# Ledger of designs, part 100: peptides against a protein of PDB entry 3ESW

Target 1, 322 residues: chain A of PDB entry 3ESW
Amino acid sequence: NNIDFDSIAKMLLIKYKDFILSKFKKAAPVENIRFQNLVHTNQFAQGVLGQSQHLCTVYDNPSWHSIVLETLDLDLIYKNVDKEFAKDGHAEGENIYTDYLVKELLRYFKQDFFKWCNKPDCNHCGQNTSENMTPLGSQGPNGEESKFNCGTVEIYKCNRCGNITRFPRYNDPIKLLETRKGRCGEWCNLFTLILKSFGLDVRYVWNREDHVWCEYFSNFLNRWVHVDSCEQSFDQPYIYSINWNKKMSYCIAFGKDGVVDVSKRYILQNELPRDQIKEEDLKFLCQFITKRLRYSLNDDEIYQLACRDEQEQIELIRGKTQ

## One batch from the design tools (peptide; made by RFdiffusion4, then SolubleMPNN)

Design b2_p17_6_s4 (from b2_p17_6, 9 letters changed)
Fold by OpenDDE base, seed 5:
Structure b2_p17_6_s4 (fold): chain B 322 residues (1-322), chain A 17 residues (1-17)
Amino acid sequence: as target 1 above (322 residues)
Amino acid sequence: KELEIKEFILELLKKFE
C-alpha cells in the first residue's frame, strides 16, 4: 500500500495545532508557583517582568497613534515611499511596501524630525551652544516635568552665561513629539510608537549594556527585522557586536504578543557572562509572560503567533536569517 | 532532532496552509 504522505501530513498538522494550543491554556498551579518564586528571588527576572508590564502594552494607545499621525509629515513620507517603491518594489509585491515605509521612517526620523542630544543647548544663549555646557549631575523632576513621566533631569551649566539648563529625560513619547530630542532611550521610545501608529508589529529590544532598539515584523521577509532609529539601520543586527565591538550579555525583546530572548541575533562576539539568571529560568520566564499576554486571543491568533515563534526560534538556533 | 522536527513541521505548514 503506497503510504499516503499527504494524509499523514494533514493528520500531523491537526495534531500539532492541538498541541500548540494546549500550551497556551491557563497556567498550571505549579507554573504559577515557579513564576512567583523566580520573580521574588531573582532581580533580573523581576526587572524583565517590570519592563514587560510597561513596554508590552504602553504603545497600544489609539489616542497616541492619532497624535503621532497628525504630527508627522505624512505627505512627505508617503511621497518618498512611493518613489522608492516605484523603482523596484512593484516587482516584489505589496508586502515589500512596509519595508520601504520603515526605511523611510528611519530616514525621516533621523534626518528631518528628531535630534540627538548629547548636551542640550543653553536655554538662554540659544541654538548651537551645547559646546558651552558643563554637566553638574542629575536630579528629580520638578512639578512641570513630572507631568510627562520624567524620572531624571540632567543639569547643565552654561560656561558663557552661567545659567542652568535642565535636560529632563522624558518617558512620555507624546512629550517627545514636542521636544524632538534625546538619546537612545528617547529615540527608541518615540520611534517604537511611530512604527506602532502605522499598524506595524513592533518589539522594543532592551540590551542590558545600556542600549535599546526596535524590531519590526516584515511580512515581506517573514521575520523580525532589526531596526535602530539612532543609526538609521534596517536589518543590521551585527552592528553592535561587529561594527561597535560592543560587549553584551542580554538582549530582550518586548512586544504586545510576547517577550523573547533575542540575544543570539545580536551577540555575535565578545559575549559577557550570562550570570544574572539560569538559562532555563529565563526561557521559562519569557514563555510564561508571553502566555499571559496571549490569554485573550482566539485559537487561530494563538496558532499563527506560535508558528511565527517557532520560525524565529529556528533562526536563532541556526544563527542565521531564514 | 528537535530542530529537524520543527523544520519539517514548518515545511509542511508552507505546503498545506
Scores: peptide ipSAE 0.030, ipTM 0.699, DockQ to the pose 0.902
Fold by OpenDDE base, seed 3:
Structure b2_p17_6_s4 (fold): chain B 322 residues (1-322), chain A 17 residues (1-17)
Amino acid sequence: as target 1 above (322 residues)
Amino acid sequence: KELEIKEFILELLKKFE
């Protein structure tokens, strides 16, 4: 009897799909207890949970997407994308167009749209006066600043005129469309929203050592791609560990469909102690939050995302982008 | 071993789905 290998393979695939889907069923009581205990006893776990409650959902706001698209110079952006795509993109197929779009958005955002603000200009003396600004510390927001999800206001005194300038650290990305200035937090916050507004799969990456960036899921490359708006960087995950010689312990990616420890993508050398949580508990935490984020998805959506997750895990283990 | 199994499954998925 000729072994019907195709029939066996189909049966194995069905069983595999069922197995994968079984992992995304409602959490068992024991898992819920483990989760509750972990977030109540471990500060790092509590922090990851708190971030997930905000970062995984905040950018999925259609009204914000509309405001972003109305604010950006879309004609300029698409003109530049079309120009670059026409040079080199046709040979690689239509899926590469989105990579060109993200690259142009990086250029546009850094060069034309947003500004780095190490120190604010003096409100009285005008432009290019930041060199005259002395930090006095930070305080809480006033009544107006509080309307825009402001947690902290940096206070500066002008050495020239003696006036006080306030630099509110806004977390409302719509307010950032107006102010068009900030540091890595404001840059990443608004840029994440911008990418989401184009209908892209985007994650917010938090690094414990005071940096933040994005990941974009490239359909062309079929993987998560490093994107840093501050650096105008596309697919350069090594810039922190190698170019900056930065020491890092944790990089956690937050997206609508999951929370993932992406430390292996970015921490290539100079690894700091990972002493904030047990590795098993971090893995459990990320999986548990991811499972919750997918509770409303159908079996096909769950399965597709699970296949993507497995591909990412393979990539992270190999340490090489395919 | 786990990695090899995962890779094999992904190859099968590409072939049959």
Scores: peptide ipSAE 0.027, ipTM 0.684, DockQ to the pose 0.855; fails the geometry check
Fold by OpenDDE base, seed 4:
Structure b2_p17_6_s4 (fold): chain B 322 residues (1-322), chain A 17 residues (1-17)
Amino acid sequence: as target 1 above (322 residues)
Amino acid sequence: KELEIKEFILELLKKFE
C-alpha cells in the first residue's frame, strides 16, 4: 500500500490550521475569569496589560507616519540605502533592501537626527554646557509640557549662570521630532514610530531592568531582529547580557499583533530571579492579550501570524537565530 | 515533545508552501 504521504500531510496541515484557528477564537468564560483575576492580583501582570494597551496600538497612527516621513531627510536615507545595497548586489533578493533601510535608519537616527541627553545644556549658556548642570530632582509637568504626554520633568541648575533648565520627559513621539533629544525611553519611542512609518513590522521591547529597544521583523532573515537605536545596533541581542554584563529578569515585546516574552533572546547570562509572576501565568497573559489583539483579523491573517509565532518560539527555545 | 512537534509541523509547512 503506497502511503500517499502528500495526502496525509495535506490532511494534517488542514487539521493543524483548524486547531490553530481554534486557539484564537473568543476566549472561554474560564479564561476571562483567569485573566481578570491575574491582572487584579498580580502587579506585574497589571503592568504588562497597561503597557500593551498603549504600546501595541499607539504607533499605528497614519497621521503620525506622515509627519515622520515629512520630517526625515528621505533623500539622504534612500541615497545611503541604495549605495549600500548596490555594493552587495541584487543576488540576495529584494527582501534584504529592508534590512539595509533599517541599518541606515539606525545610522541616520543616531548620527544625524537624535541626541543623547544625560543632562540638558543650559538654556541660557547654550550648547555643550551640560557639564555645568546639577540635577535638582524631578517634578510634574507644567501646563505646556502636559500637552505632549509628559509624565516627569527633570530639573537642572546651571553651576555657571544659576539658571534653571527643565528637561521634560516627553512621551509624545511627535514632540520628540522637534526636541530631538532624550534617553533610552525617548530614543526607543521615536525610533519605533520611525520604523512603523516605513510600514515595517515592529515591536517595542520593555526590559524590567530599565532599558527599552525595538524588534523588526526581517522578511529577508524571516525572524524578529533586535534593533537598538541608542546603540545603532542591528541583530545584536547579546549586547546587554554579554557586552554590558547586565542582569535581567524580563524582556517583553509589544506589537500590534501580540505580546511576547522575548527574555530568552536577550537574557543569556546573569539572569535575575523571575519572581514577579508564575511562568505559566505570564505565558497565559501574553497569549490572552495576543488573542485579543487579533480578534478583528481574518482566518488567513491569524494563521500566518500563528506560523510566525511558532517559528519564533522554536528560535527562542533553541537559542539560535540561524 | 512540544518543541519536536512544532519543528516537525513547521518543516511540513515549509514543504507545502
Scores: peptide ipSAE 0.027, ipTM 0.712, DockQ to the pose 0.898
Fold by OpenDDE base, seed 2:
Formats: structure tokens, C-alpha cells, sequence
Structure b2_p17_6_s4 (fold): chain B 322 residues (1-322), chain A 17 residues (1-17)
């Protein structure tokens, strides 16, 4: 009897699909208890949960996407993308166009659109006066600032005119389209929304050691790609550990479809102690949140995402992007 | 072993998609 290897392979794939789907079924009572105990007893776990409740869903707002697209110079952006695509993109197929788009958005955002703000300019003295600004501390938002999800306002005094300038740390990315300035938090927040507004699969990456960036899922490269708007960086996950010699302990990616520990992608050297949570508990936490985020998806969507997750895990273990 | 199994499955998936 000739072994029908094709039939066996198909049967194996069906069984594997069923197995994968079984993992994404509604959480068992025991898992819910474990989750509740973990988030109530571990501060790091509570922080990850809190971030997931915001970062995994906030950018999936069609109204915000429309406002972004109306605000950006789309003619300039697409002109530049088309120009770069015309040079080399035709040889690589249509999927590479999106990589060119993300690269142009990085350029446009840093060079033409947004500004880094270590210290604000003096509201009275005008532009290029930040050198005259002395920090006085931080305070809560006023009534106007509170309208734009502002938790903290940095206060500065001008050494020249003596006037006070407020630098509100807005978390509303739509307000950031107006202010067009900030630090890594504001940069990453607005840039994440910008990428989402183009219909891209994007994650917000939080580093415990006070930095944040994005990941974009490239259909061309068939993987998650490091994207840092502050650095105008595409696919350079090594910049923090190697170029900056930054010490890091945790990098957690937050997306609509999941929460993933991506520390292995970015922490290449100078690893700090991972003492905030047990590794097994962190793995469980990320899986549990991811499972909840996928509850409304159909079996085919769940399966496709699970295959993507497994490919990413292989990448993170091997350190080789195929 | 888990990694090898995952790799094998992903390779199979790529062939049948």
C-alpha cells in the first residue's frame, strides 16, 4: 500500500490547526485565577496589563486615522515613495512598496513634521530660546491641558524674561498633530498612530529603561521590523544595545492582536537583571492577554496569527531573520 | 525539540498554503 504522504500531511495540518485553535479557546477558570493572582501580587504584571488596556486598542480609531491622513502631506509622501519604488521596487514585487512607505514616513516625520523638545522655547521670547529655559519641576494639568489626556506638565522659567512656559506631556495623539513636538513618548505615540492610519500592522514597544519605539509587520520581509521615529530607524534593533550601549531588562510589544516579550530582539548585550517577574509568569501573562485580544476573531484569523507568532518566536530564538 | 517541531510544522504549512 503506497503511503499517501500528501494525505498524511493534510491530516497532520488539520490536527495541528485544531490543536492551535484549542489554545485560543476561552480561558479556563484556573487560568483566570492565575491571571488575577498575578496582576494583584506582581506590580510589573499590573503595569503590563494596564499598558495593554490602552496601547492594544487606542490606535484602532477610524476617526483618528482620518484626521491623521488629512493632516499629513500625502502628496509629498507618496511622491517620495513612488520615486524610491521606481528605482528598485519593481524587481522585488509589490510588497516592498509598504517598506518604502514606512521609510518615507520616518523621514517625513523627523525632517518635516515633528520636533524634538528637550526644553520648550520661551512663549514670550519666541523660537530658539530653549537654552534660556530652567526647569522648575512638574505639576498637574490645568483645565485646558486636561482636555488632551495630559498627566504631567513640565514647568520652565526663562532666564531672560523671567516668564513661565508650560510643557504639557500630552498623551492625546491628535493634540500632538497640532503641537508637533515632544520626547520619545510623544514621538512614538503619534508615529504609532500615523503608521496605523495607513492600515499597517503596528506594535508599540515599551522598554522598562525609559525608551519606546514601534514595530511594523513587513509583508515583504515577512516579519516584525524595528521602527524608531526618533532615530529615523528602520530594521535596526541593535541600535540600543550596541550603538548606545544601553542596559535593558524588558522590551514588551503591544498590538491589537497581542502582547509579546520582544526583549530578545533588542537586548543583545548589557542585559540588566530580569527580576521584576518570573519568566514563566511573564510568558503566561503575555499569552493570556493575547488570548483575550483574539476572542472575537474567527478560527482562520486565529490560526494565521498563531502561525505568525510561532515564526516570530523562532526568529527570536535563532537570532536569524530568514 | 519543541523548536524543531515548530520549524517542521511551519515548513509544512508553507508547502500546503
Amino acid sequence: as target 1 above (322 residues)
Amino acid sequence: KELEIKEFILELLKKFE
Scores: peptide ipSAE 0.027, ipTM 0.685, DockQ to the pose 0.890

Design b2_p17_7_s1 (from b2_p17_7, 10 letters changed)
Fold by OpenDDE base, seed 3:
Structure b2_p17_7_s1 (fold): chain B 322 residues (1-322), chain A 17 residues (1-17)
Amino acid sequence: as target 1 above (322 residues)
Amino acid sequence: SDEEQVQFILELLELMK
């Protein structure tokens, strides 16, 4: 009896597809109850839900993408990408071009476009005067600042001229295209939008210990790749735990197609207690939100994304970058 | 276990290659 392995494989694939699709069906009443109870009783879960409602969809704005592409020096960017691709890329296939693009965007953003702002320059004294600035605290936004999704304004006094300079912490990434300065929040916010504007699959990674970065899905590497605009870093998930010796508890990735606990990618040592939520509840929460984000997708899209999710989970468990 | 499920999926994925 020649076991038709091809027939068995085909049958297994069909059953597996059906099994996967069954997980993404409309949530059962019991799952909805569990979800509601979790987000109402657990503050961390409520925070993850709140972040997902914003971060999973805000960057999928075609109007914003157009504004970004009109603002960036695309000629310079593509010139540099083409130059690097022409050297090495032909041997590796066309999919590597996007990796070169992301690397150039990291370079361009940090070196040519955006500025780190520890302290603002004095509005009166002009450029390179931040050394003369003394923090006075934070205030709410004024009427003009409030137009650009500003929650907090840092206030500084110039030691030289005595004038007050305001540093609004804008959350509107379009406003950041104008201001071109900020800290990790502004950097990651605008850079996430920039990557999305090139049609890339991007996630926003929130770390509970006050840092944020991106992940890009590389078709060449066939995995999610760490991207930090502040550090001009590509595929260096270890920089926080190893290079910075940073202590961390949670890293959560937010994308249009899902919410994923990516802590295992970044927390390689100095793990802080994960005591904000039960691990099973966090897993359930991320899966439930992901399921909701995929409700409008067809069976083939759901299946392809689920396969990608499983590959990521395998990567995260094995600790081996494929 | 999650590990058994992952192993099962891995085996399935290997069969899909």
Scores: peptide ipSAE 0.016, ipTM 0.514, DockQ to the pose 0.090
Fold by OpenDDE base, seed 2:
Structure b2_p17_7_s1 (fold): chain B 322 residues (1-322), chain A 17 residues (1-17)
Amino acid sequence: as target 1 above (322 residues)
Amino acid sequence: SDEEQVQFILELLELMK
């Protein structure tokens, strides 16, 4: 009886693998037509596609990873990670080390490295003068700011000295290593790059309701883990819906290997209408983009990722098993 | 559904571990 079960299991696994691989073959002409029609007719779909073209690949830059690692205090970081790992990590196995690393990176980034900038300090009056700053609006970048992928510059006037201070919203994460300040966009952008620089599987999560954060794949937990650099938050996906009482409609995760609707992980209450796209079309869109991102992968890589995807979908459907 | 089939297979695989 046991021999038959093993044989059946092997046969099922082979058939399952073949079935999964068949889904990731080149898109049929009908799927291409559906995709083209969707992105041409639906603005939300077009936005998701546009974001995927940037966010899925931009952080896979070895030169940027080197610059990050040269900029961070790695000695401090690893010292702290080793300290925490020495307390409890040995009991849980070596894979937990990466969780400690991410937790330390969250601490280091928020406490030692980066600054929240609601309003800039006055360039003339110096530090801790943001309280004196009045917003005048936003404008396009100047010639210097434009070198660093800056789309918008916020303009502030100092109530004390009357001088103008510019707060460029840089999208170049290397420039953010210099400026070391920003809002959720800059925080998430640079922190995503930081996590990537340590060789982690990372996704950028976009929320339609003006927030962004990360997920990283924990080998210890064997799942995607919520990571918010602004909040120094690890595995607390509930903070937005519950703690902030935030209303949300869509959370989309963008990674090198896929685009995933992760709304179910984060939208636990106060759900806004999901009226920007049909649910079936969003599912199709994410799957289609994911399929494209995996075109260069071999069958084993595709299969492994597909298994991971399925486990995530189960998690998202069942909710957190508390 | 394809999802139900996959779930069934996954549950079977877990039971066989």
Scores: peptide ipSAE 0.017, ipTM 0.537, DockQ to the pose 0.091
Fold by OpenDDE base, seed 4:
Structure b2_p17_7_s1 (fold): chain B 322 residues (1-322), chain A 17 residues (1-17)
Amino acid sequence: as target 1 above (322 residues)
Amino acid sequence: SDEEQVQFILELLELMK
């Protein structure tokens, strides 16, 4: 009996599609109750929800994308991408071009565009004076700083001239195109917007232990790729656990199409206790938010994203960090 | 679990390729 494998495969695909689509139906009343109870009773869950309400949608702003593209040296960027692509990428297909683009954006951002700011330079003494700066503490934004979604302002005194320098921690990424300086928060915020401005699928990864980075979905590699603008790092998820020997408990990825616990990709050693929420509740929370983010999508879009989700889960379980 | 069912289907699909 020649098993018609093609017929069986088609039947399985139909059943799988139906099954997947059934999971993304509108949440049942019981799920809504569970969700409400979870976010009202668990602070970590409330934090994840709050972040999702911002990070999943804020970067999908066409006006911001235009401003970014007008601000960047696109001629330089594409010149460098084309140069690197011409060396070897042409043999691997057109999809690899985007990986070269992301790598160049990492280079351009760190080397040509943005600056790390441990301490600000003295506004009076000028460049390379940060060593003379003493922190005095933090305060709320003034009237001008508050226009740019500033949560806090770090205050520094110059030991040389005695003047005060303010370092506003802006959350408006358009303001960061002007200031061109910050720490991991500002770097990741603006770089996430930059990647989005090129039409890329990007997630913002929040680590509970005070670091943030991006993931980019590579069509060439057919997976989510670690991207850290601070480190000019592409596809090096191990840098935190191995190179930095960082202790971590949670890494949560926030994208337009979902919220995903990506801790298994990044926490390779020195795992801290995951005691902020039950694992089942975190899984439920991420799935629930993801379902909500996909409510407006059609069945084909839902199916494609669900296939991507399953591939990612398999990757995370198998530990295929190439 | 729903996940086990999906994984089973995926494994079957991989075996059929």
Scores: peptide ipSAE 0.016, ipTM 0.504, DockQ to the pose 0.092
Fold by OpenDDE base, seed 1:
Structure b2_p17_7_s1 (fold): chain B 322 residues (1-322), chain A 17 residues (1-17)
Amino acid sequence: as target 1 above (322 residues)
Amino acid sequence: SDEEQVQFILELLELMK
């Protein structure tokens, strides 16, 4: 009996697709109860949910994308991308162009566009005066600062002129296009929006130990790629654990199509206790939020994303970037 | 390709073990 392997393969694929789609059906009442109990009883779960409600959707704003593209020096960016692509890109196909674009955006953002601000310059004394600034603490925003989603303002006194300089911690990424300065939060916030404005698949990665970065889905590499705007880093997930010798417990990625625990990609050594939530509950939480984010998608979109998710899980388990 | 899909299913089955 000649086993029609092609027929069997097709049948398996159909059954697999149906199985995958069944997981993304409307949540059962029991799952809803479990979710509600988890977010009400576990502070870490509540935090992840709260972040997902903002980070998964805030960057999907066409008006913001237009403002970003109008603000950046696109001629310079594409000139540099084209130059790098002309050297090596022709042999690798069109998909590699986007990797060159992201690398150039990292360069452009760090070198030409945005500034790290440990302490602000004195508003009175001018540029390169941050060394003279003494922190006085933080306060709430004034009436003007509050217009730009500002929760905290750091206050500094100049040791030379005695004047007060305010450093608002703006969460409005459009305001950051104007101010062009900040720390890891402002860098990652604006850079995430920049990448999204080019039509890229991007996730915001939150680390519990006070750092944030991006991931970009490379069509060339066919995987999620580490991207840190602060470090001008592309595909170097090891920099935190190995280079910085940083101790970490959780890394959670937030995107429009899902929430994923990506800790295994970045926590290679010096792992801190993962005691904030049960592993099964965290897995459930991320899956539940992801399922909700995909409720409006069609079966083919759900299936494609599910396949991508599983490939990522294989990568994370094996510890090998394919 | 169908082959890539089959390979993907096989890998998934291994993970479910």
Scores: peptide ipSAE 0.016, ipTM 0.546, DockQ to the pose 0.643

